# Ledger of designs, part 43: peptides against a protein of PDB entry 6EJA

Target 1, 276 residues: chain A of PDB entry 6EJA
Amino acid sequence: VEYMPANPVRIAFVLVVHGRASRQLQRMFKAIYHKDHFYYIHVDKRSNYLHRQVLQVSRQYSNVRVTPWRMATIWGGASLLSTYLQSMRDLLEMTDWPWDFFINLSAADYPIRTNDQLVAFLSRYRDMNFLKSHGRDNARFIRKQGLDRLFLECDAHMWRLGDRRIPEGIAVDGGSDWFLLNRRFVEYVTFSTDDLVTKMKQFYSYTLLPAESFFHTVLENSPHCDTMVDNNLRITNWNRKLGCKCQYKHIVDWCGCSPNDFKPQDFHRFQQTARP

## One batch from the design tools (peptide; made by RFdiffusion4, then SolubleMPNN)

Design b1_p12_2_s4 (from b1_p12_2, 6 letters changed)
Fold by OpenDDE base, seed 3:
Structure b1_p12_2_s4 (fold): chain B 276 residues (1-276), chain A 12 residues (1-12)
Amino acid sequence: as target 1 above (276 residues)
Amino acid sequence: EPYEGHDGRGDL
């Protein structure tokens, strides 16, 4: 018997999509769609075909919207964080969408559990934030992430400008760029003018793959630090053999790995998987 | 348990 919450949480799913993979997006959308949730989709500025397709979908569902603004994002670009932050602000300003959790998705990560299980779980832990940490040596993490390096996103490239120091007094953390954040924390990140949020927004505007550590770092150094759960309720399709070919050197002045996209058949499997 | 993050390999 599955727990049915009396006041089930409603989720704002944020999808950042690009290219021409309309079929893949459609499959993902169908897999995660529920009438009680909200879907906010950003389409890359350069992906006009996909944008038209997504707009068509948004017209069919009242709980699906497309960002009126569009950024040209690149792998590893700081603009991805900007996209999330702006989408968070937009979602907070949508008074007709009473969402409780912010969840980002891509084809590289798939949420585990059924919708009912996810809702039940989040309804029970609605005051928590779910961020998966790297779970390794932090100094190594910083080095490998390039957090001690200054990057500038310009002309569809992440230029490495030089070295930088981690801000004093900040405990840096990170890992997965897939997270589940409660509305309260999103409000804090969006509207707080404290030194932490201000400094971190500035710091991460020059950071490679900023979404992998921005929210972790802000949360852990914030008054909301006690709400962190080291779990993002995702299964990530990591295959280092395939994902660590330094395939983004033409875009980023750094060499990194990436997870692999899930296949359609994986969706059903993962939705049925219970994670401890 | 896979390592989370892009697991950079450093300088080019």
Scores: peptide ipSAE 0.153, ipTM 0.797, DockQ to the pose 0.577
Fold by OpenDDE base, seed 4:
Structure b1_p12_2_s4 (fold): chain B 276 residues (1-276), chain A 12 residues (1-12)
Amino acid sequence: as target 1 above (276 residues)
Amino acid sequence: EPYEGHDGRGDL
C-alpha cells in the first residue's frame, strides 16, 4: 500500500538543457511531468532551436515556464551554479508556484522513485535536504575537483588561473550535482547575507563544477546542517569507461568525468532499479 | 555505490 500524504509536497523541477536533444528532453519531460509540480527550464543561450521547442511546451502547460534569461554555459563552468541560483531566486519570487522542493534534472539523471513514491517520501522528510556526497577521502576529492584551484569562466572556457586556499573554517564537501533541496534551504541560499553564503558564492564563482560542491558545503556549514541526507534519490547513468576520457579538456583546464545521457531504452529501468 | 559527480582525474 502506497502512502498518500495529507499535505503532499510540490516539486519545482529545474531543467538545464542544451544542444539539439529535443526528443530526449521530451521523453524525460513526459516521464517526470505531473500537474501538481512545477517545471522551470533553462535553455542554453546558444541552443535556439531547443529554446523554441521548449517554449512551445511551456505554452501548453501552465506549470511549465522557461527562463526569460539564458546563459551560455559550458561543461564545468561556474555559470551553471549561477543558473541554479538565479533559477532559485526566480522560483522563490513566483508566488503563484507554491513549491516545497527544488530538484534539478538532466538527461543523465532520473529520479529512482515514481512520482507518488517521491512525493510520499519527500512529504515525510520535507525538512531534509538530499545531497549525495562523494563518499571518499575529502582531501582527494578537493584535489580531484580542483577546488584548490582558481578558475575563471571566460570566452566559453574555464581558465585555470592558479592555486587558491580553501576558506578557513569551512568544511568542504561535495559529490553529485543532482540534489533535492527544500524550500527553506533554498531561501537561505538565495537571500541570506551571512558570511558563509556570501563567501561561498564568491568562492564558487571561480570554481570548476561548482554545483557538485557548493550546496553541500553551504549546507554542512550552515545552521541547516542537521538537515543533510547523503542521498539524492536518483539514478545517474555512469559509465566511467566512456565518461572519464578527459573529453572536456578543450573547454576546461582540467580533466574530469561525465555521466552519460540516458537513452530511451534506459527508461524501463527507472521503476525497478535502485541507485547503483 | 558508484561515485557521484565529476570524479576529476586531476591536473592536466
Scores: peptide ipSAE 0.167, ipTM 0.808, DockQ to the pose 0.583
Fold by OpenDDE base, seed 5:
Structure b1_p12_2_s4 (fold): chain B 276 residues (1-276), chain A 12 residues (1-12)
Amino acid sequence: as target 1 above (276 residues)
Amino acid sequence: EPYEGHDGRGDL
């Protein structure tokens, strides 16, 4: 018998979707949907067909909304972080949606727990933030991420403009761009006017793959640093043999890896992977 | 476990 918390957390799931992956989105949505949670979906500005499909879903479920604004995002683009930050602000302004956790999702990353397990776990650790770190040498991480390089997102491309310095006194960290953040930390990120948040928002507006390190870095240097948990409770569909061929060099002036969307034949991994 | 993050190749 699973533990049933007396005050179960409610989750705001944020989905950033693009292309024509309506079927994949539908599968994911069915897998994660629960009446007690909230779903906020951003559809790429260029994906009008998908947007129409998602709007139909949002009209059928009161706890599903679509962003009224839409960005044209690219792989590794700074605009992805902007999308998350704006979504966070929107969600905080939705007074009729009392969510406790922010969780981003894609077809390439799934929670490792059932809804009941996830809710039970997060209800027990509702004051914590779940961010998975890279687990390697930090200096190497900075170099490989290109954090010491200045990027500009323009005309559907991430242009490398030159070198830059990591801000002094900041402990940089990062890893997975799939995370679970509690409302309090999201409030801090959204509304704080302190030097840390201000500087990091500026810094990461010119950063490649910003979502992989922005929240880690802000959290670890913030008054909320003691809430860090090095686990994102996810299974990500990594196949680096296929995903690390510098496939996106036409979009970004850098070489990175990418996970693949889960296919029906990949779902056996959920049964084989045991993560805390 | 596999490395977390989209990095892996670095600079062009």
Scores: peptide ipSAE 0.275, ipTM 0.847, DockQ to the pose 0.608
Fold by OpenDDE base, seed 1:
Structure b1_p12_2_s4 (fold): chain B 276 residues (1-276), chain A 12 residues (1-12)
Amino acid sequence: as target 1 above (276 residues)
Amino acid sequence: EPYEGHDGRGDL
C-alpha cells in the first residue's frame, strides 16, 4: 500500500524503438502501462514491421500514440536529440494529454520504483528535474565524451570532422541519457528563444550522444538550475564486459559503451536495486 | 554509484 497523493502527477513516457524488438517492447509496455499516464512511441523510419505492430497497440489504448513522423537513427547520432525535442514539442501541443513529467525509456533501462512509488515520489517533487551526472572529473568527461570534437550525422554515420571549443561561459555537464523532466523545463527547452537554448541546440546538433549532456548542460546554465536532482530513478542493464568493445566504430568515429537490453531473467534485479 | 551513459572511451 502506497501513499496516494491528492494531485498525482501524470507521466508522458517516450519510447524510441527500432529493429524487431516487438516482444521486448510488449513486455516493457505491459510492465509500465497505466491508464493515467501517456505513451508516445517513435519507431525508426527503417523499422516498418515494428511500426505496424506499435500502431496496432496504439489503436487499442487511447493514451498511446505513435509519432506521425519517423527518423532514421543510429547509435550515438545527433538525431536522437532531435527525436526527443520534436517529441517534446508534440506532447506540449497535445492539449488533451495533461502530463506533468517527461520520461524516456528503452529496453536497456527500467524504473527502480513501482508505478505507485514513482507517482508518489514525483508528486512530492513535481518542481524538480532528475538528471544523473557522471560524478567524475569534468575535464575527463568532456574528453571521453568527445564534446570537444565536431561530429556530423550523415549517411547513417557519425563523422568526426575536427576539434571544437566548448562555448564560452557554459558549464558543461552530463551523464545518463535517461532522465525525468518536469513539464515546465520541457516548455523552456522547447519554446525559449534565449541565447542559452539557441546556442546549445546548435552545439548539440553536432554532438555525439547528445542526450547524455544536452539537458544537463541546458538545465544547469538556465534559470531553472536549482531544480536539478542528481538521480534518474532507474537502473540500466550495464555489462561492460559485453558492452565496451568499441562495437560501433563502423557507424561512429568514436569508441563507447552500450548497455544491454533487459531480459526476463534480469527482472529480479529490480527488487534488489535501491537508490536514494 | 555507477557511472551511467556510454562512458566514452575516446579516439579509435
Scores: peptide ipSAE 0.086, ipTM 0.782, DockQ to the pose 0.610

Design b1_p12_3_s1 (from b1_p12_3, 4 letters changed)
Fold by OpenDDE base, seed 2:
Structure b1_p12_3_s1 (fold): chain B 276 residues (1-276), chain A 12 residues (1-12)
Amino acid sequence: as target 1 above (276 residues)
Amino acid sequence: EYEETFHGDGEP
């Protein structure tokens, strides 16, 4: 018998979508939709058709909303973090949506648990934050991510301006840009005026792939550091041999990788995922 | 076998 919590957590799912993936989005939405959760969808400013489709969906469900603001985001752009941060603020200001967890979603990641399992798990560990770290040499991560480089997002491009130093006293970490954050930590990130949050927001506004590091870094250096769980409860089909071709050089002055769609040959990866 | 699970891949 699966554990049924007396006070089940409610999840705010944040979706950042772009392009013409209406069908994919619809499939994903159907797969993750539940009446007890909340869905906040940001559609890229350039994706007008998709925006219309998403608006139509939002009108059909009371627990689905679309951001009234829209950003033009690019791969690896700092603006993605801005999107998340603004979404977090919006969600905190929605008093009629009593969510307990913030979860971002993409078609590239797959949950390893059913909704019931996820809710049960998060209800048991509602005071924890779930971020997956790279799990190896931090210096390598910094180098690979270009965290010691200054980037400027301008004109749909991430310009590498030069070198920079990691702020003193900050232990940088990162990994997956898919995470599960509890409301308390989101409140901290959104409203704290302490030096850590202030400096990190500034730092990561000039950072490539900020979502893969910002929340990790802030959490681990914050008073909430003891709430970190090194797991995002997801599977992503990372195949760097296939996905790392420096294919984003035209968008960013850096090399990057992309996850791949799951194939039957990748089934073994599901078996390698350990439960937290 | 460990595989990096982040997007960055270093300086071009």
Scores: peptide ipSAE 0.463, ipTM 0.919, DockQ to the pose 0.835
Fold by OpenDDE base, seed 1:
Structure b1_p12_3_s1 (fold): chain B 276 residues (1-276), chain A 12 residues (1-12)
Amino acid sequence: as target 1 above (276 residues)
Amino acid sequence: EYEETFHGDGEP
């Protein structure tokens, strides 16, 4: 029997979708939908068919909304961070949606907990933020991510302009771009005018794969640093041998990887769960 | 065994 918290947290799920994968989106939506949570969906500006499909879903459920604005996003683009930041602002302005946690999710990323387990866990640790770090050599991470390189998103391409320095006094960190952030930290990121948030927003507007390190870096250098938990409570089928082929060189001036679909033989990994 | 869980894979 799962323990039911007295004041269960409510989750704002943010989905950033593109293409024509309406069937896959529908399957994912059914898997994660609950009446007590909220779903805010951004559809790529170029994906009009998918947008129409998602709008139909939003009309059927009062706790599902679609962003009235739409961005043209690319793999690794800085605009993905802009999408998240704008979504956060929108969600904070929705006074009729009392959410406690911000969670982003994709079709390749699966929660390792049932809804009840997730809610129970987050209700117990509602003051914490869950970000998974790379967990190894930070210098390697910086090199692999190109954080010491300046990028410009323009004409559906991430142009590498040159080298740059990491800002002094900032401890850079990162890893997974899938995270669970509490409302308080989202408020800080959205509305703070301190030097950290201001400088990091500027820095990451010229960063490749910004969502994999922006929130980590801001959190760890902020007054909220003690709230970090090195776990994102989800599983992604990373197999770099299969997924790293520099297949995005036509979009970005950098090499990248993709996660793989889970196979039946991979499902045993769901049993390898570590709690913070 | 350790597996990297980020997308970046270095300079082309």
Scores: peptide ipSAE 0.463, ipTM 0.919, DockQ to the pose 0.860
Fold by OpenDDE base, seed 5:
Structure b1_p12_3_s1 (fold): chain B 276 residues (1-276), chain A 12 residues (1-12)
Amino acid sequence: as target 1 above (276 residues)
Amino acid sequence: EYEETFHGDGEP
C-alpha cells in the first residue's frame, strides 16, 4: 500500500448472524480479522448452536466480543435497527475499545477493499460517513419500502397497521443497509436528544426494513449532513429478477426482495476489487 | 443498467 496513515483508523465490525452459517461466518471472520480492529457479534436468540461457536471464538481473541443480549429478528423487522442501535451504545460504552468506524457485515454483502486499503481509505476520510442511497426516484423508494405505512413487529411478524405520513420537514432517504459510520455520528445517533433523533427513532420503530433508511435519513437531516458519502464500499449480488418474488408475505405484510449469497470463493475476489 | 439495491418491493 502506497499510503500508510500515521494514525490509522480502528474499526468496530458488527456482525449480525443467525442460523447454521458457522462455516461461512468462520471464513468471513478469518478474512476480515485484524488485531487492530474490534468485532462485536450478535447471534440471533434462536441460534443457540451458533452462539456457542461464536462464544468460543470470542474467548480466544481479546478484540472479539459477543452481545450479552440477543434478539429474535425477522426479515424486515424493526428489531434489526434496535440491534444496531443497542450495539452502537454498547460499543460507545466500551472504553477499552477505541474504535473510529462502525461497520456492519453479513455474508450477503462484502467489503470491496482489503484491510490495508480500507484502513487507508477511512483514515483519509475519517470525518465522513458512507451510506449508499437508492440513487433514483425517492418517491418510488418510499412506496416500495412502505415508508408511508405503519408496521408493528409482533409475534415474529411485521403487521401493517395502516398509513402514515412522513414527518414534515424531513427529507427521507435510503438504500443499502450496509454502511460505514464514523464514531462521531454514532455518538450523535446514540446520545442526541434533539427532535430529529428522537422523532426518527420513534418513527423507525414502526418501520419496515428500517436499517435501509434510518441512518440515511438521520444523517441527511442532521448537523452532520455534509459528511455523507454515497458509497458503502460494498458489493452485493443483487438480481431483482430472481430475488423479488414477494416471498416474505408469510413474515411481513409487504413484498420484498433478497440478494443472492456469495460463494466463499467470491470473497477473496471482491476484496481485491475497487469500486469507482 | 440500473438495479434497485433495497429490499422493499411494494404492496402485495
Scores: peptide ipSAE 0.473, ipTM 0.922, DockQ to the pose 0.809
Fold by OpenDDE base, seed 3:
Structure b1_p12_3_s1 (fold): chain B 276 residues (1-276), chain A 12 residues (1-12)
Amino acid sequence: as target 1 above (276 residues)
Amino acid sequence: EYEETFHGDGEP
């Protein structure tokens, strides 16, 4: 029996895109588009052609908007978190878009549920936040992520400035940078002036790969910690043996990995896959 | 088998 919610949640999908992969974006967009949801797209400042294309798409759909501001982001850059935080603020200020969940997407990480299943699930658990943790040795995670290192994003490079300490009293966590956050938590992250949010925003402004840890850490140390669900409802084609070649040394003073991308046609296949 | 599913891979 399929659950049909009386008050179905509406989702704000945030897409951060760059390059010239307009065709891939179009395919992905078509796969995830629904009239009841909202789509907010940030195009990298350097991707002017893509920006023009995305603007054209946004003019065709009333529930699709493009950020009026654009950042130049790099792999692992702190600016990615800034992009998400600013998009969250924008979305909260859009009174004509009554969204209930914030979801970010990329071609490398697809939702494993159909729209109906996703909506039904989130409608049932509308008070929860879905972030996938690394699930193992946290010390290793910190070391591998370089969370105990200070980074500065400048001139399209992540400069490693030195060592730093993890703030006292903070339980750091992280993993996937793909998450599903309810509006309540997004409001907290956006508008709270408590010490946790303030300190974490400062801390992560000098952090490599901040989106993989910021929201996890803030949530788990916040009064909303009981809303944490260790699942992002995604399938990611990780293969570290193939994807970890320290290929980003020219951009960041650190080694990194990349997952394998899924093809748009894989999305439909994964939607039929049962949740693990 | 467990595989790390985050992007960081340590010092170069």
Scores: peptide ipSAE 0.474, ipTM 0.923, DockQ to the pose 0.813

Design b1_p12_3_s2 (from b1_p12_3, 7 letters changed)
Fold by OpenDDE base, seed 2:
Structure b1_p12_3_s2 (fold): chain B 276 residues (1-276), chain A 12 residues (1-12)
Amino acid sequence: as target 1 above (276 residues)
Amino acid sequence: SYEESFHGNGDL
């Protein structure tokens, strides 16, 4: 179902990068770059070399910008949500970048569509939001994610402080922290002062892996709830047998998993035609 | 077969 849309959507890609992933970033950037889209890159505060490299790229492309602010992020940290929320605000304030969709990316989760296919698809469903749910029972997800636990990010560590309750009247959901959000919903999340957004921002500021649940939960409990599509148009190289070793216990008081980053030889997998 | 595709993996 590929067609040429009359009014093609333009995408704001948000990349959160850290470490020495210069080569990975370059590969991903080359794979996703298009002149009609926008790229907003946050580099971890501690990754100065990478920051210099990214700045160099941003000088070469008018549709590539680097966040003037930089956060020190950790695996599973609540600050990742802060990073996304601030980037959303920045992008909404960039009047010269008329984007229609917000898409975050990492080396571990790639779009499975070509640019033309992605644009065609999103142009057809421009009023929808694409968030992939966990796909099993919600109680298990809550337990596995530790959503009923209170966490504090401090000194590059996620400290578990104790137990907490899910806010009354809120239906919690989540799954993938890679999503496609339309501008309308991003505006709602960024500027709404209703009880839902206010309470959820507070709740998730003390949440482990907040990006895997915040947007799902806010969307499903909001006036925009009918816009959710349970698909993020991504392929992720999950292998829990290899990736679930509680390898992050040195930085978070919780057990976690990690998907594998895609390698150059995995590029053929991006050509999958699976549709929502 | 189904495989969980989120990062959380329970208490330590």
Scores: peptide ipSAE 0.489, ipTM 0.925, DockQ to the pose 0.839
Fold by OpenDDE base, seed 1:
Structure b1_p12_3_s2 (fold): chain B 276 residues (1-276), chain A 12 residues (1-12)
Amino acid sequence: as target 1 above (276 residues)
Amino acid sequence: SYEESFHGNGDL
């Protein structure tokens, strides 16, 4: 039996889904669903069948909602960040959903803790933000991510327009695009009009794979910088030998990788382990 | 051993 905190945190899970992965989504949903949390689901504009399926689920649960707006997203597209930012704004405006943490999930990224463990942990560290950094040479990360390159999302493609420089005075960081952000920081990102947030939103609107770097960079250069924890409390099956084939060159003017998906049965196995 | 865990993999 896990320790139950006196004031347990409530989580807003944000899922960005596309295609026809209704069965996969259903399995994940069942694995992570809890009555005390909130689930906000964005379905790609082109995935109408999936949208209908997700709407059916949302009608059955009061703590599940679907975005009324829908974006056409592509791998590595800047629009993914727009999706998260708009979702954050929506969630902050939902006064009937008192969430404490924002968590994004995909089928390729599983929590390493049970719900009780996760809630207990986040309740203890509710003032912290959990972002996993690349953990190596930052210059290498910048080069591999193409952060010094200007990209434009147009016609379902990420066009590389040319070179650019990192903004003056900004320490760029990044890594995993799966994170756990507390409400306080989400409020800052959403409503702040300071130079940092304004410039970074502009910079990352022309960035490839923006979610892997935007929140890291904003947090580390913000007044909230001391709240960063280099951990996202999840497992992603990265095997770059198998997953790095530049398989997205038809979508983006850059070389990219993908993680290997875990099997459904692996999810329960990982929840039984507590990795510090 | 260290393995990179981000999507970018350099220029084409």
Scores: peptide ipSAE 0.478, ipTM 0.923, DockQ to the pose 0.798
Fold by OpenDDE base, seed 3:
Structure b1_p12_3_s2 (fold): chain B 276 residues (1-276), chain A 12 residues (1-12)
Amino acid sequence: as target 1 above (276 residues)
Amino acid sequence: SYEESFHGNGDL
């Protein structure tokens, strides 16, 4: 018997989409859509066709909105974090959307729980934040991510400007850029003026792949550090043998990897699998 | 075996 919460959490799903992946987006949307949740979709500034399609979808569902602002995002760009942060602010200002959790999704990462299971789980742990760490050598992570390097996003390129030091007293962490954050922590990240949040926002504005470590680092160094759970409830098909070919060197002055995409059928399969 | 699950892959 599955636990049915008396006060089920409501989720704000944030989707950052680009290109011409209308069909893929539609499939993903259908797979995750529920009337009790909220969907906030950012479409890349350059993806006008996709934007028109997404707008049409948003008009059909009262719990689907599209960002009125649009950024031109690139792989590994600092602007991705800006997109999330602005989306968080927008969602907090939407008083008619009483969401409890912020969840981002991509086509490469699939939730491993059904909606009911996810809601039940998050309702039980509504005070927790779910971020998956790399779980190994942190120095290697820093080196591989280029966190000790200064990057500038300009003209659809991530320019490496030079070396930098990690701020004193900050324990850097990171891993997956797919996370589940409770409203309270999102409020903290959005509105806090403490030294940590201020410094990290500045630091990560010049960071490659910022979403893979910003929230981890902020959370772990914050007063909310005890709310961290090392799990994002996702399955990602990582295979660095196949995905690490420095295929983004034309966009960023760094070497990067990509996970393998799952097929739509895999998404449903994983959601049907009960995992603790 | 452990598989790294982040996008960064070091300097060019």
Scores: peptide ipSAE 0.415, ipTM 0.898, DockQ to the pose 0.787
Fold by OpenDDE base, seed 4:
Structure b1_p12_3_s2 (fold): chain B 276 residues (1-276), chain A 12 residues (1-12)
Amino acid sequence: as target 1 above (276 residues)
Amino acid sequence: SYEESFHGNGDL
């Protein structure tokens, strides 16, 4: 018997999509859509056809909206974090959308629970934030991510400008850029004027792959640090042997990896699989 | 076995 919460959480799903992911988006959307949740979709500035398609969808569903602003995002770009931060602000300002959790998704990162299971779980742990850490040597993570390097996003490229220091007194962490954040923490990130949030926003505006570290780092160094759960409730098909080919050198002055996409037929299997 | 699950892969 599945637990049915008396006060089920409502989820704001944020999808950051571009033209190449049209089919994946459709699949993911169909898989995650529910009338009780909210869907906020950012379409890359360059993906006009996809934008038109998504707009059509948004007109058909009252709980689906498209960002009125659009960024030209690149792999590993700082603009991805900007996209999330702005979407968070927008979602907080949407008083008619009483969401409790912020969740981002991609086609390569499958939820491991059905909607009912996810809602039940999050309703039980509504005060927690779910961020998956790299789980090993943090120094290695910093090196691999280039967190000690200064990057500038300009002209659709992440330019490495030089070295930088990790701010003193900050415990840097990171891992997956797919997370589940409760509204309270999103409010903190969005509206706090404390030194931590202010400095981290500045720091990560010059960071490669910022979404894989910003929220982890802010959370762990914030008054909300005790709310962290090292789990993002999803499965990502990482196989670095196959996915680490520095295939983004044309975009970023750094070596990067990609996870392997799961096949559509695998989705149902993973919905019933507990995350290790 | 452990596998790194982030996108960064070091300097070029």
Scores: peptide ipSAE 0.489, ipTM 0.925, DockQ to the pose 0.838

